# Designs tried in a protein design run: peptides against a protein of PDB entry 6DSZ. Part 85

Target 1, 361 residues: chain A of PDB entry 6DSZ
Amino acid sequence: NYVVTAQKPTAVNGCVTGHFTSAEDLNLLIAKNTRLEIYVVTAEGLRPVKEVGMYGKIAVMELFRPKGESKDLLFILTAKYNACILEYKQSGESIDIITRAHGNVQDRIGRPSETGIIGIIDPECRMIGLRLYDGLFKVIPLDRDNKELKAFNIRLEELHVIDVKFLYGCQAPTICFVYQDPQGRHVKTYEVSLREKEFNKGPWKQENVEAEASMVIAVPEPFGGAIIIGQESITYHNGDKYLAIAPPIIKQSTIVCHNRVDPNGSRYLLGDMEGRLFMLLLEKEEQMDGTVTLKDLRVELLGETSIAECLTYLDNGVVFVGSRLGDSQLVKLNVDSNEQGSYVVAMETFTNLGPIVDMCV

## One batch from the design tools (peptide; made by RFdiffusion4, then SolubleMPNN)

Design b2_p13_5_s2 (from b2_p13_5, 4 letters changed)
Fold by OpenDDE base, seed 5:
Parts: C-alpha cells; structure tokens; sequence
Structure b2_p13_5_s2 (fold): chain B 361 residues (1-361), chain A 13 residues (1-13)
C-alpha cells in the first residue's frame, strides 16, 4: 500500500487581501482547492500564520467587515455549496478559525450555471448574493446573531448572467450584472428587497454592450457605478455618466481577472489569458462644487506575469499573482520600466506542481 | 522570504 502522500495543492484558484487576523495586520489569503492559506504581509515578506482545510473546493472567498466588527470576516462557499463565515481568533499562541455561521445553499432544482459559481457581498454588508443556478439569484441575509446561514432565491428573468456585483453607495442593496439574451449582451441593475424577497428596478441599465462583455467591476464612491470589461472595450456607467474606451492592446488576449488597487477605485489591475498585467486608471475631474466625476479611462501595460486566475494588490506596489496554470508570483510594480519596457519585476515564484493526478495505482 | 515594504506610502504610477 503506497500511501502516496497526496501533495498539497499548489494551483491557486482564489486570493484576497484584507485585515483578517487583526485590524492592524495586512493579510494575504490564498485558496488552493480545498485549502486556505493565511499569511501576514510584513516588511520581511509573507509570514505563514495558518492553513485551514475546507470541506470541499473553495469556489468563493471574500473578506467583509460588518458594522461594528474590528476586523474582517471571511465568507467561503465551496463547489458543493457549503457556505461559512469564518473569524480569526488568537489567544496568546493559540490560533483558531471560528465558524461564526454556516449552511448548505444547494438547491434541489436548478441548472448549475455554465459560467460557474459567483459569490458577492454587499459593500454595506447587508447580504451575500450568489449566482449558482440559471434564472436564480440566491440571497443570504447577513445577521450577526444567526449561526445558520439561511438563504432564499429571487427569480431572475435574465437566465444567462455572465457576471454580477453589488454596487457601492446604494440606499438599497443593488446588483449590476452582465447578461446574454438572443439580442446580445446587456447590463442591468436591480435593487434587492430583503423584505419582499424580490427585485425592484435598479437605477440604470445599458442595453447592447459589447458581445464579449465578461466582467463587472463595482466602483466605490465618489465615482460609483460599474466598469464593464469586454474583449475589445472597457466601459464605465453610473446612471448619469457613460464612458467607453477601446484600447487595441486589450484585443490581443481576453482579460480574465481584476483587482482594485486604490480604496477609492482610481486604479485596477487587469490580467489577461497571456499573463499580461495592465493598470486601468480612472482619471478624475473635480467640478467647481467639489464633486468628483470620471474624466477618462486609460489602460497601461505594466508587463508580464504568470497567467493570473486571481490578482491582489498587497502594499507598496507588491502584487500577488495567483496562478492556476503556472507558478504563482509576488511581483513588484516599479515607477520606471526596465530595458524591456516592463514595470513588473518578479520578487518570488511559488512552484505550481499542477493538478494532483490521483493516480489510483 | 522576499521583503515586502509595509509602509503608509503606496506605490504611485
């Protein structure tokens, strides 16, 4: 009996940055299939703190801070629809990961969406939204005293949701989503009523976006609204303002991941299927009344990395590139380009051993 | 381990 010591998974399928261990610590959390790795970001590098085994492949991993929490909580959804909210708790040298709430959010009836599981959290922490099945939006209300994650479904008329996010600065929880119908791809918004368990009409819509529009980025205040990323174009809409750019450089490969650099949504990292790393910049215009409006969008090529499944900005121009297909990396963004015109320098590379082929011998 | 500066100064493009 060769106990092939199953090597730990090395392929990264999610990463997030926040304050999970304490209010002061900057953390990098990495999802590697069924494993969650927790690091503290330090001046000396990534310090490993804890590794946690999950009861399934991590499909969603999001940090959020409910009102009156001193540090972030972690929402995890597995590919088998096990949901949990985790809290880091340290008592001296004793480190524990407390399950504050859990539940199974699987439906008995529904077609699993071909574009996979989407999980999103309202910026005001009112709810979690899940796109698990076609024509359904699952809502998990966030209640502090509830140890059992209860969910309900709202019917979506739009059967083919491509991506969805909660918007910022909305009085009611508001989703923005790209969907496909026989006429093409469109962007729509809905308000989510927890009370009535229904959608209300959202603040805006944009019909007939780019045919390959694939991602929604919710933009924080003061800009608000959303960025829609396609194959050929990047568009911004907030209900009052529309902007579109079609930089030729993004046509070469599909953008597949993004991460917000600035808390105010002024900059985003974009990664494509060739491992190119871009910066999307939101140029500000200050009006005479002190209102900040979006003047323009620009995209800058920073350089090349491993093909990102996920990106997360850490601090001081350091980015974690989580790769499923290649080696994950810590990269440094530099102000000046190197001799090859790259602003990206690899600091550390984390070997990806590939999929654990369970060779049943 | 690669040093990652943890300062209040963010990288600016």
Amino acid sequence: as target 1 above (361 residues)
Amino acid sequence: SIPIPTSSSDFKL
Scores: peptide ipSAE 0.023, ipTM 0.660, DockQ to the pose 0.103
Fold by OpenDDE base, seed 2:
Structure b2_p13_5_s2 (fold): chain B 361 residues (1-361), chain A 13 residues (1-13)
Amino acid sequence: as target 1 above (361 residues)
Amino acid sequence: SIPIPTSSSDFKL
């Protein structure tokens, strides 16, 4: 009787930070296939709080705070289209992860998108958006008392969506997406009508973006708008202002992940396929009327890490590098570079044992 | 566990 101790998955396929355990606690949540690990970020390091087995591979993991919640809730979507909203509850020493809502969002008809599952949450927590299938945008309305996650589809004319986000500061929930057609890649916006279950024309569009534009970053107020990441260029657009940079350093490898450092969207971490870590900076200009406009964009190479599947800025220059291909890391960002010109120092490395190849012996 | 300073002073370039 070989007790094959089922080795726990070590490859990271998602990470998020927020206030899940309490309003005051900073948490790091790590998705490792079917496993969710919950940590509290402390001055002493990562404190493990709970490990949760999920009923499938985690495909989407997002923290969100509905109006009138004291702490964040966790949205999870599995690769088998099981959706849930989770809440952390502690009563003395008893720790429970409660399912507030659940549902299966699988459609009987649809082509699963080749770029996989995208799940996004409106910054005002009005809805969840899902790109699961080509030519469909699925909407889950967020109602406080709804234990059953009900979804509807809106037809999307743009069949090949590369990435999609909800924008900030929009009166109606507004998506911004990169799509590909026979003419190239483009950026478009749509307002989402919950009432009519349709798209309305969004505030702006940008036709003929960079051919390899792969990522949308929604920028918070006061800037608003979106950043579009390509192979050669980084562009900002908010409807009124357009700005583009083409830093030669990003041409060497594809940017594959990002994380916002500042709540106001002034800085972002970027990770590429070679494990290079960048800082993207949004330089502000304050107008005489007190409005803030984007003056410039700058990219700085910070150093090298494991190849990030996901990045999470924690606090005080500490970053979690979630890796699927290599070892995950805690890294420190330093103000001064080392002798090699790196601002990055590895603090802790978490060994990735790779996929459990079920060796059927 | 590695100490993670939690301060109001984040990393700046």
Scores: peptide ipSAE 0.021, ipTM 0.658, DockQ to the pose 0.102
Fold by OpenDDE base, seed 4:
Structure b2_p13_5_s2 (fold): chain B 361 residues (1-361), chain A 13 residues (1-13)
Amino acid sequence: as target 1 above (361 residues)
Amino acid sequence: SIPIPTSSSDFKL
């Protein structure tokens, strides 16, 4: 029996940065199919801490910190609808990944959405939201004492949700989503009532956005609201302020991923299908009353990387570029461009061996 | 120049 040591997956399908191992440690978590890799980010680079095998392909991986937790917890949803909340525990040299809660969130009925699984966490950690099936929004209430992830569905009238996020700074959990109907693509908001298990009218909507609007970015306070990314345009809306830009440089290739650089949402990394890396900048205007409003949006080309499936800013201008199609990279962002006009320098490259086609010979 | 957070000398990545 030639145990072909099944080569470990190398294609990255998700990455997240946070404080999972401790309150003080900066971690990079990488999803490679069924494999979760946990690193500590250090001055010397990425230190591997643990690898975890999951009972399925990781479809959602999000860090969150419920009130009164000292460090982040990890939410994972698999492509087979197994949900878990994981906690890192270290006791001396012994490292354990503890399942705090788990559940299967599969429905017996429903059409799986063509745009895949979306999982989102309310910034105030009140709930997890899941778009798994057309016309349904699944809610997992977050309760500390609950070892069993109990979910319920809310009917969504909008059958073709493209992307969805929870908004920041909302009294009730509020989703913002792009959806498609026969008239085009639109943005809508709903408040989520845990008590009544229904949607209430959200604070705002934007009908007839760009036809190729594909991503929602929830913007933290003080700006609040959302950024909508299309093929040709980037728009901001918070209910009171609307702003749109159409920078010609983004028309060359579709933006496919994003990551927030600043905790206050002043900057975002954007990656396109050609491996171009952009910075989206939110320009501030301070009003006489001390309120901060969005003055303008700007996009700058930073340089080229591997085609990103996911991006995550680490620290000190270092970015992890998670690639499914190419080699993943650790890159440095510089203030000054090189002679070629690039602000990006590759620091490390992680070889992607592609899908092991099990050629059953 | 893009305002990228430059490390202060203490590289805590």
Scores: peptide ipSAE 0.022, ipTM 0.696, DockQ to the pose 0.451
Fold by OpenDDE base, seed 1:
Structure b2_p13_5_s2 (fold): chain B 361 residues (1-361), chain A 13 residues (1-13)
Amino acid sequence: as target 1 above (361 residues)
Amino acid sequence: SIPIPTSSSDFKL
């Protein structure tokens, strides 16, 4: 009797870094289809803590810290629209993953969006936003006492949302999104009223962005605003400042993922479809009044990795490259380039055996 | 496991 140990999924479809196990621990969380892996980042490397089986493919995985929580909570949405908020608890050697809240957020009526599920969390933890269906934005209010995730829909006039994020530094929860209409792609903002369950006019918009604008990055304070990534261009906008670059190097392959390196939003990792790793740099100018403005944008080629589905900066120049198509990697960023001009050194490689096809034999 | 130095000094390019 060969117990065919069902191979665990190895393809990575999401990763996030934060403080999930404790306030002091740095964690790497990895989504591999229905499996969640939890690691502690240590001076000795990645220490495995727990693996969790989920009741479906993980579609969204985000860490967030509500006011008065000592550590991050984990929001998960599955491809079957099961939502949960998870908390890590440890009591001596006993480790448990507590469901703080759960719900199914599937609508009976709606066209599933072609660009798939988008889940975002307000930086001030006021709400979760979900783009599941065309013409609808689902809101889950974040309340500490809610064991049941209740959601409502707000109607979006913009039927073809490409990407959406919550902005930082907004008095009300504010979304920024790229959408497509018959005239091209555009960027718009909306304030989200929890009270009235409607959109109000956001602080800014930009009509006629690049035709292939595909990604929104919300930039934290002091810069604020958003970065819009296209095929040919990278654009910053915050309502007052606009800046665009078109570095020829990004035209070679589509940027497909990003991760913030600095808490202040000065640097971002970018990964493309060829496994090239870039640094996007926001050059600051300090004004005499102490305000910080964006001076310039720069893109630097760091090197080559496995094709990233997701990227997450850990600590001290170590990056986890989560790959769906190839082997996932831990890579080290170096100050000095090697003889080939690469700043990237592979530390550890995690073999991807591909999708387990359930061959019912 | 490969050592990941944990330090308050972020890598600067």
Scores: peptide ipSAE 0.021, ipTM 0.659, DockQ to the pose 0.102

Design b2_p13_5_s3 (from b2_p13_5, 6 letters changed)
Fold by OpenDDE base, seed 4:
Structure b2_p13_5_s3 (fold): chain B 361 residues (1-361), chain A 13 residues (1-13)
Amino acid sequence: as target 1 above (361 residues)
Amino acid sequence: SIPVPTSSSEFKL
């Protein structure tokens, strides 16, 4: 029996940064199909801590910190609809990944959405939202005592949701989503009532956005609202302020991923299908009353990387570029450009050996 | 100059 040691997956399909191992540790978590890799980010680079095998392909991986937790918890949803909340525990040299909660969130009825599984967490950790099926929004209430993830569905009239996020700074959990109908693509908001298990009217909507609007970014306070990324345009809306830009540079290739750099949402990394890395900047205007409003949006080309499936800012201008199609990278963002006009320097490259085609010979 | 995060020499872990 030649135990072909099944080569470990190398293609990255998700990454997240947070404080999972401790309150103080900065972690990089990388999803490689069924494998979760946990690193500590150090001045010397990425220190591997643990690898975790999951019972399926990781489809959603999000860190969140419920009230009264000292460190982040990890939500994972697999492509087979197995959900879990994981906690890191270390006792001396013993490292355990504890399942705090689990459940299967598959529905017996529903069309799986063509845009795949979307999982989002309310910034105030009141609920997890899942878009799994057309015309349904699944809610998992977050309660500390719940070892079993009890989910319920809310009917969504908008059948073709493209992307969805929870907004920041909302009294009730509020989703913002791009959807498509026969008239085009639109943005809508809904409040989620846990009590009544229904949607209430959200604070705002934007009909007839760009036809290729594909991503929603929820913007933290003080700005609030959302950024909508299309093929040709980037728009901001918070109910009161609307701003749109159409920088010619983004028309060359579709933006496919994003990551927030600043906790206050002043900067975002954007990656496109050609491996171009951009910075989206939110320019502030301080009003006489001390309120901060969005003055302008700017996009700047930083340089080129591997084609990002996911991006995550670590610290000190270091970015992890998670690639499915190419080699993943650690890159340094510099203040000054090189002779080629690039602000990006590759620090480390992680070879992607591609999908092991099990050639059954 | 693009407002990119400056490398602080001290990685504050």
Scores: peptide ipSAE 0.016, ipTM 0.524, DockQ to the pose 0.430
Fold by OpenDDE base, seed 1:
Structure b2_p13_5_s3 (fold): chain B 361 residues (1-361), chain A 13 residues (1-13)
Amino acid sequence: as target 1 above (361 residues)
Amino acid sequence: SIPVPTSSSEFKL
């Protein structure tokens, strides 16, 4: 009897860093199809803590800290629209993953969006937003007083949303999204009214962005606003400041993932389809009144890695490169380049054996 | 007008 030990999935389809196991622990969470892996980031490397089987492919995985939680909670949405909020609990050596909340967010009516599932969390933890279907934005309120979180839909007039994020520093929860219409791609903002269950006019919009604008990055304070990444250009907008760059190096391959390095949004990692790793830098200008404005945007090539499906900065210049197509890596970012001009050193490589095809034999 | 499905997916805490 060869117990074919069902090979565990090795292809990474999501990763996130935060404080999930405790307030003090830095964690790396890795989604591998239906499997969640939880690590503690240590000076010696990644310490495995727990693995969790999920009832479906993980489509969204986000850490968030509601007001008055000591550590982060984990939001997961599966490809079958099963949503849950998970909490880590440890009592001595006993480790448990508590489901704080769960539900199915599938709608009976709607066209599934071609760009797949998007799940986002308001930076102030007021709501979760879901783009599951064209012309609908689903809201899950994150109110502690509500024993029954009732998800509701708001109608989006913009049927072809490409990407969406919540903005930082907004009095009301505010989304920023790239959408496509017959005239091209555009950026728009909406405020989300939980009370009225509707969109209000957002603070700004930008019509006729780059035709291949594909990603929105919400920038934290003091800069605020958003970065829009296209095939040829990177644009910043916050309502008052607009800045665009078109560095020739990004035209060579499509940027497919990003991750914030600095809490203040001064630096972002970018990964492209060739496995090139970039740093996007926001150069600040401090005004005499103490306000910080964006002076310039710069892109620097750091080096080459496995083709990233997801990136997450850990600490001390260590980055996890989650790969679906190749081996995932821990890499070190150095201040000084090597003889080849690379700032990237591979620390550890995690072999990707490819997708487990369920051969129903 | 596509009726916004009021699928109140009960998300139980």
Scores: peptide ipSAE 0.016, ipTM 0.461, DockQ to the pose 0.012
Fold by OpenDDE base, seed 3:
Structure b2_p13_5_s3 (fold): chain B 361 residues (1-361), chain A 13 residues (1-13)
Amino acid sequence: as target 1 above (361 residues)
Amino acid sequence: SIPVPTSSSEFKL
């Protein structure tokens, strides 16, 4: 009897922070292929709470809090297009992960997008958006009573979407996306009509962005709008304000992940393919009418980490660096640099044993 | 100096 001790996957392919176990607990959730690890962030470090096996590789993992929920729910989409909404319940020592809703969102017709699965949640929790196939945007309405996740498709004229997010502060759910056409890369917005199941014209567009524009960051209020990250430039647009920077330091390696540090969207962590960790800062200007506008963008090199697949800010300058290619890390951000000029100190390292090839026997 | 949030919780690993 070969007890194949099924080595647990160690390569991280997603991470999120939120309040999943309770309203008060800060949680780190880590996706490792088919495994979801749930931690409580404590003063003493990461306390493991639960590990959950999923019926497929986790492709999307997002926390969201619908109106009237005391804690976050977890949306998961697998690489096999199985969608679920999970809730944590604890009763004394009994810990249960409850499926509130589930469904398969696979289409019979469609070209799977080469840039992979994108899943996004409206900040007001009105819908989930999915870019699974070229020329289609799938919408899952978030209704409280639906045990079965119903989805519909809206046709996108833009066949080559690079990245997409929901914007903040919009009366209707509004997407912002980078797309490529024969003329280059562009940014466009659409309002999503749940009623008519169609796109309406969004508030703004920006034609001819940087050729390598790869990521959209939706910025919360009071700034609103979006940040577009390229190879050479970082741009902000909200319909009224446009600002671009081209810091030479970002040209050395492609930025591949980001995470918001502040709830108001004033700071973001950026990770590149060399394991460099940056802080993107949004400098505010307060207008006489009390409106807050973007004055400037700044990028600061913090230090070096493992090559991040995903980043998540926890608390007190602690960051989880989820790595697929290297060891995942907990790192501390410091106010003062060390002797090497780094603001990053490794606190804990999680050995990556590499990808377990699921040998389906 | 980079403004690192100092929350009241000393994260002690």
Scores: peptide ipSAE 0.023, ipTM 0.591, DockQ to the pose 0.606
Fold by OpenDDE base, seed 2:
Structure b2_p13_5_s3 (fold): chain B 361 residues (1-361), chain A 13 residues (1-13)
Amino acid sequence: as target 1 above (361 residues)
Amino acid sequence: SIPVPTSSSEFKL
């Protein structure tokens, strides 16, 4: 029996940054099909600390920090609807990834959504939301003492949800989503009642957004609200303020991923289908009462990278570009452009050997 | 020049 050493997956399908190994460590977590790679970000580069085999393709990977946790926990959902909450533990040289909670969240009845699995976490860690099936929003309440992930469904009247996020700064967990109906694409909000297991009316809606509106970014305080990214436009809405830009440069290729740079939501990286990397900037205006409002939105072309499936800002202007179609990269963002007008310099490239053909031999 | 983030730590990339 030739044990064909199955080539390790190299195509990246998700990445996240946070403090998973400790409160002080900055980690990069990379999803490569069924494999999770955990790195510590150091001045010398990415230090590998652990690799974890998962029981299926990673479909959702999110870090979150419940109140009173010193470090982040990791939520993973697989394409087979196996959910878990993972914790990193180190005891001397022994490194363990422990399962704090697990469950299967598959429904016996439902149409899997054509836009795939969406998983989101409330910024206050009250719940996990899952869009797995058309017309259903699954809620997993987050409780510290629960070893078993229990879920319930809330009916969504909007059958064709494109993207969904939890908003920041909401008294109740509030989702914001882009959906499509026969009249076009729209943005709506709902409050999620854990008690009543239903949706309440959210703070705002925007009907008739751009026809190709595809992504929602929840914006932290002090701005709050959401950014909606389309093919031709980027819009901001928070209930009180609406702002739209249509920079010609984004029309050339579809924006497919984003990552927040600043904790206050003043800057975001955007990646398109051509591997162009942009900075989205939220310009602040300080009001006489000391409130901060959005003044303007700007998009600036930084340069070109591998086609990003996911982006994550690390530190010191370093960005991890997770690629499914090409080589993943560490890139440096510079304050000044090179002779070609690029602010991006490749630091390291991680060869992508292409899709693992799981030849079940 | 585009506003690029500075390091939050001197000991990271």
Scores: peptide ipSAE 0.021, ipTM 0.566, DockQ to the pose 0.420

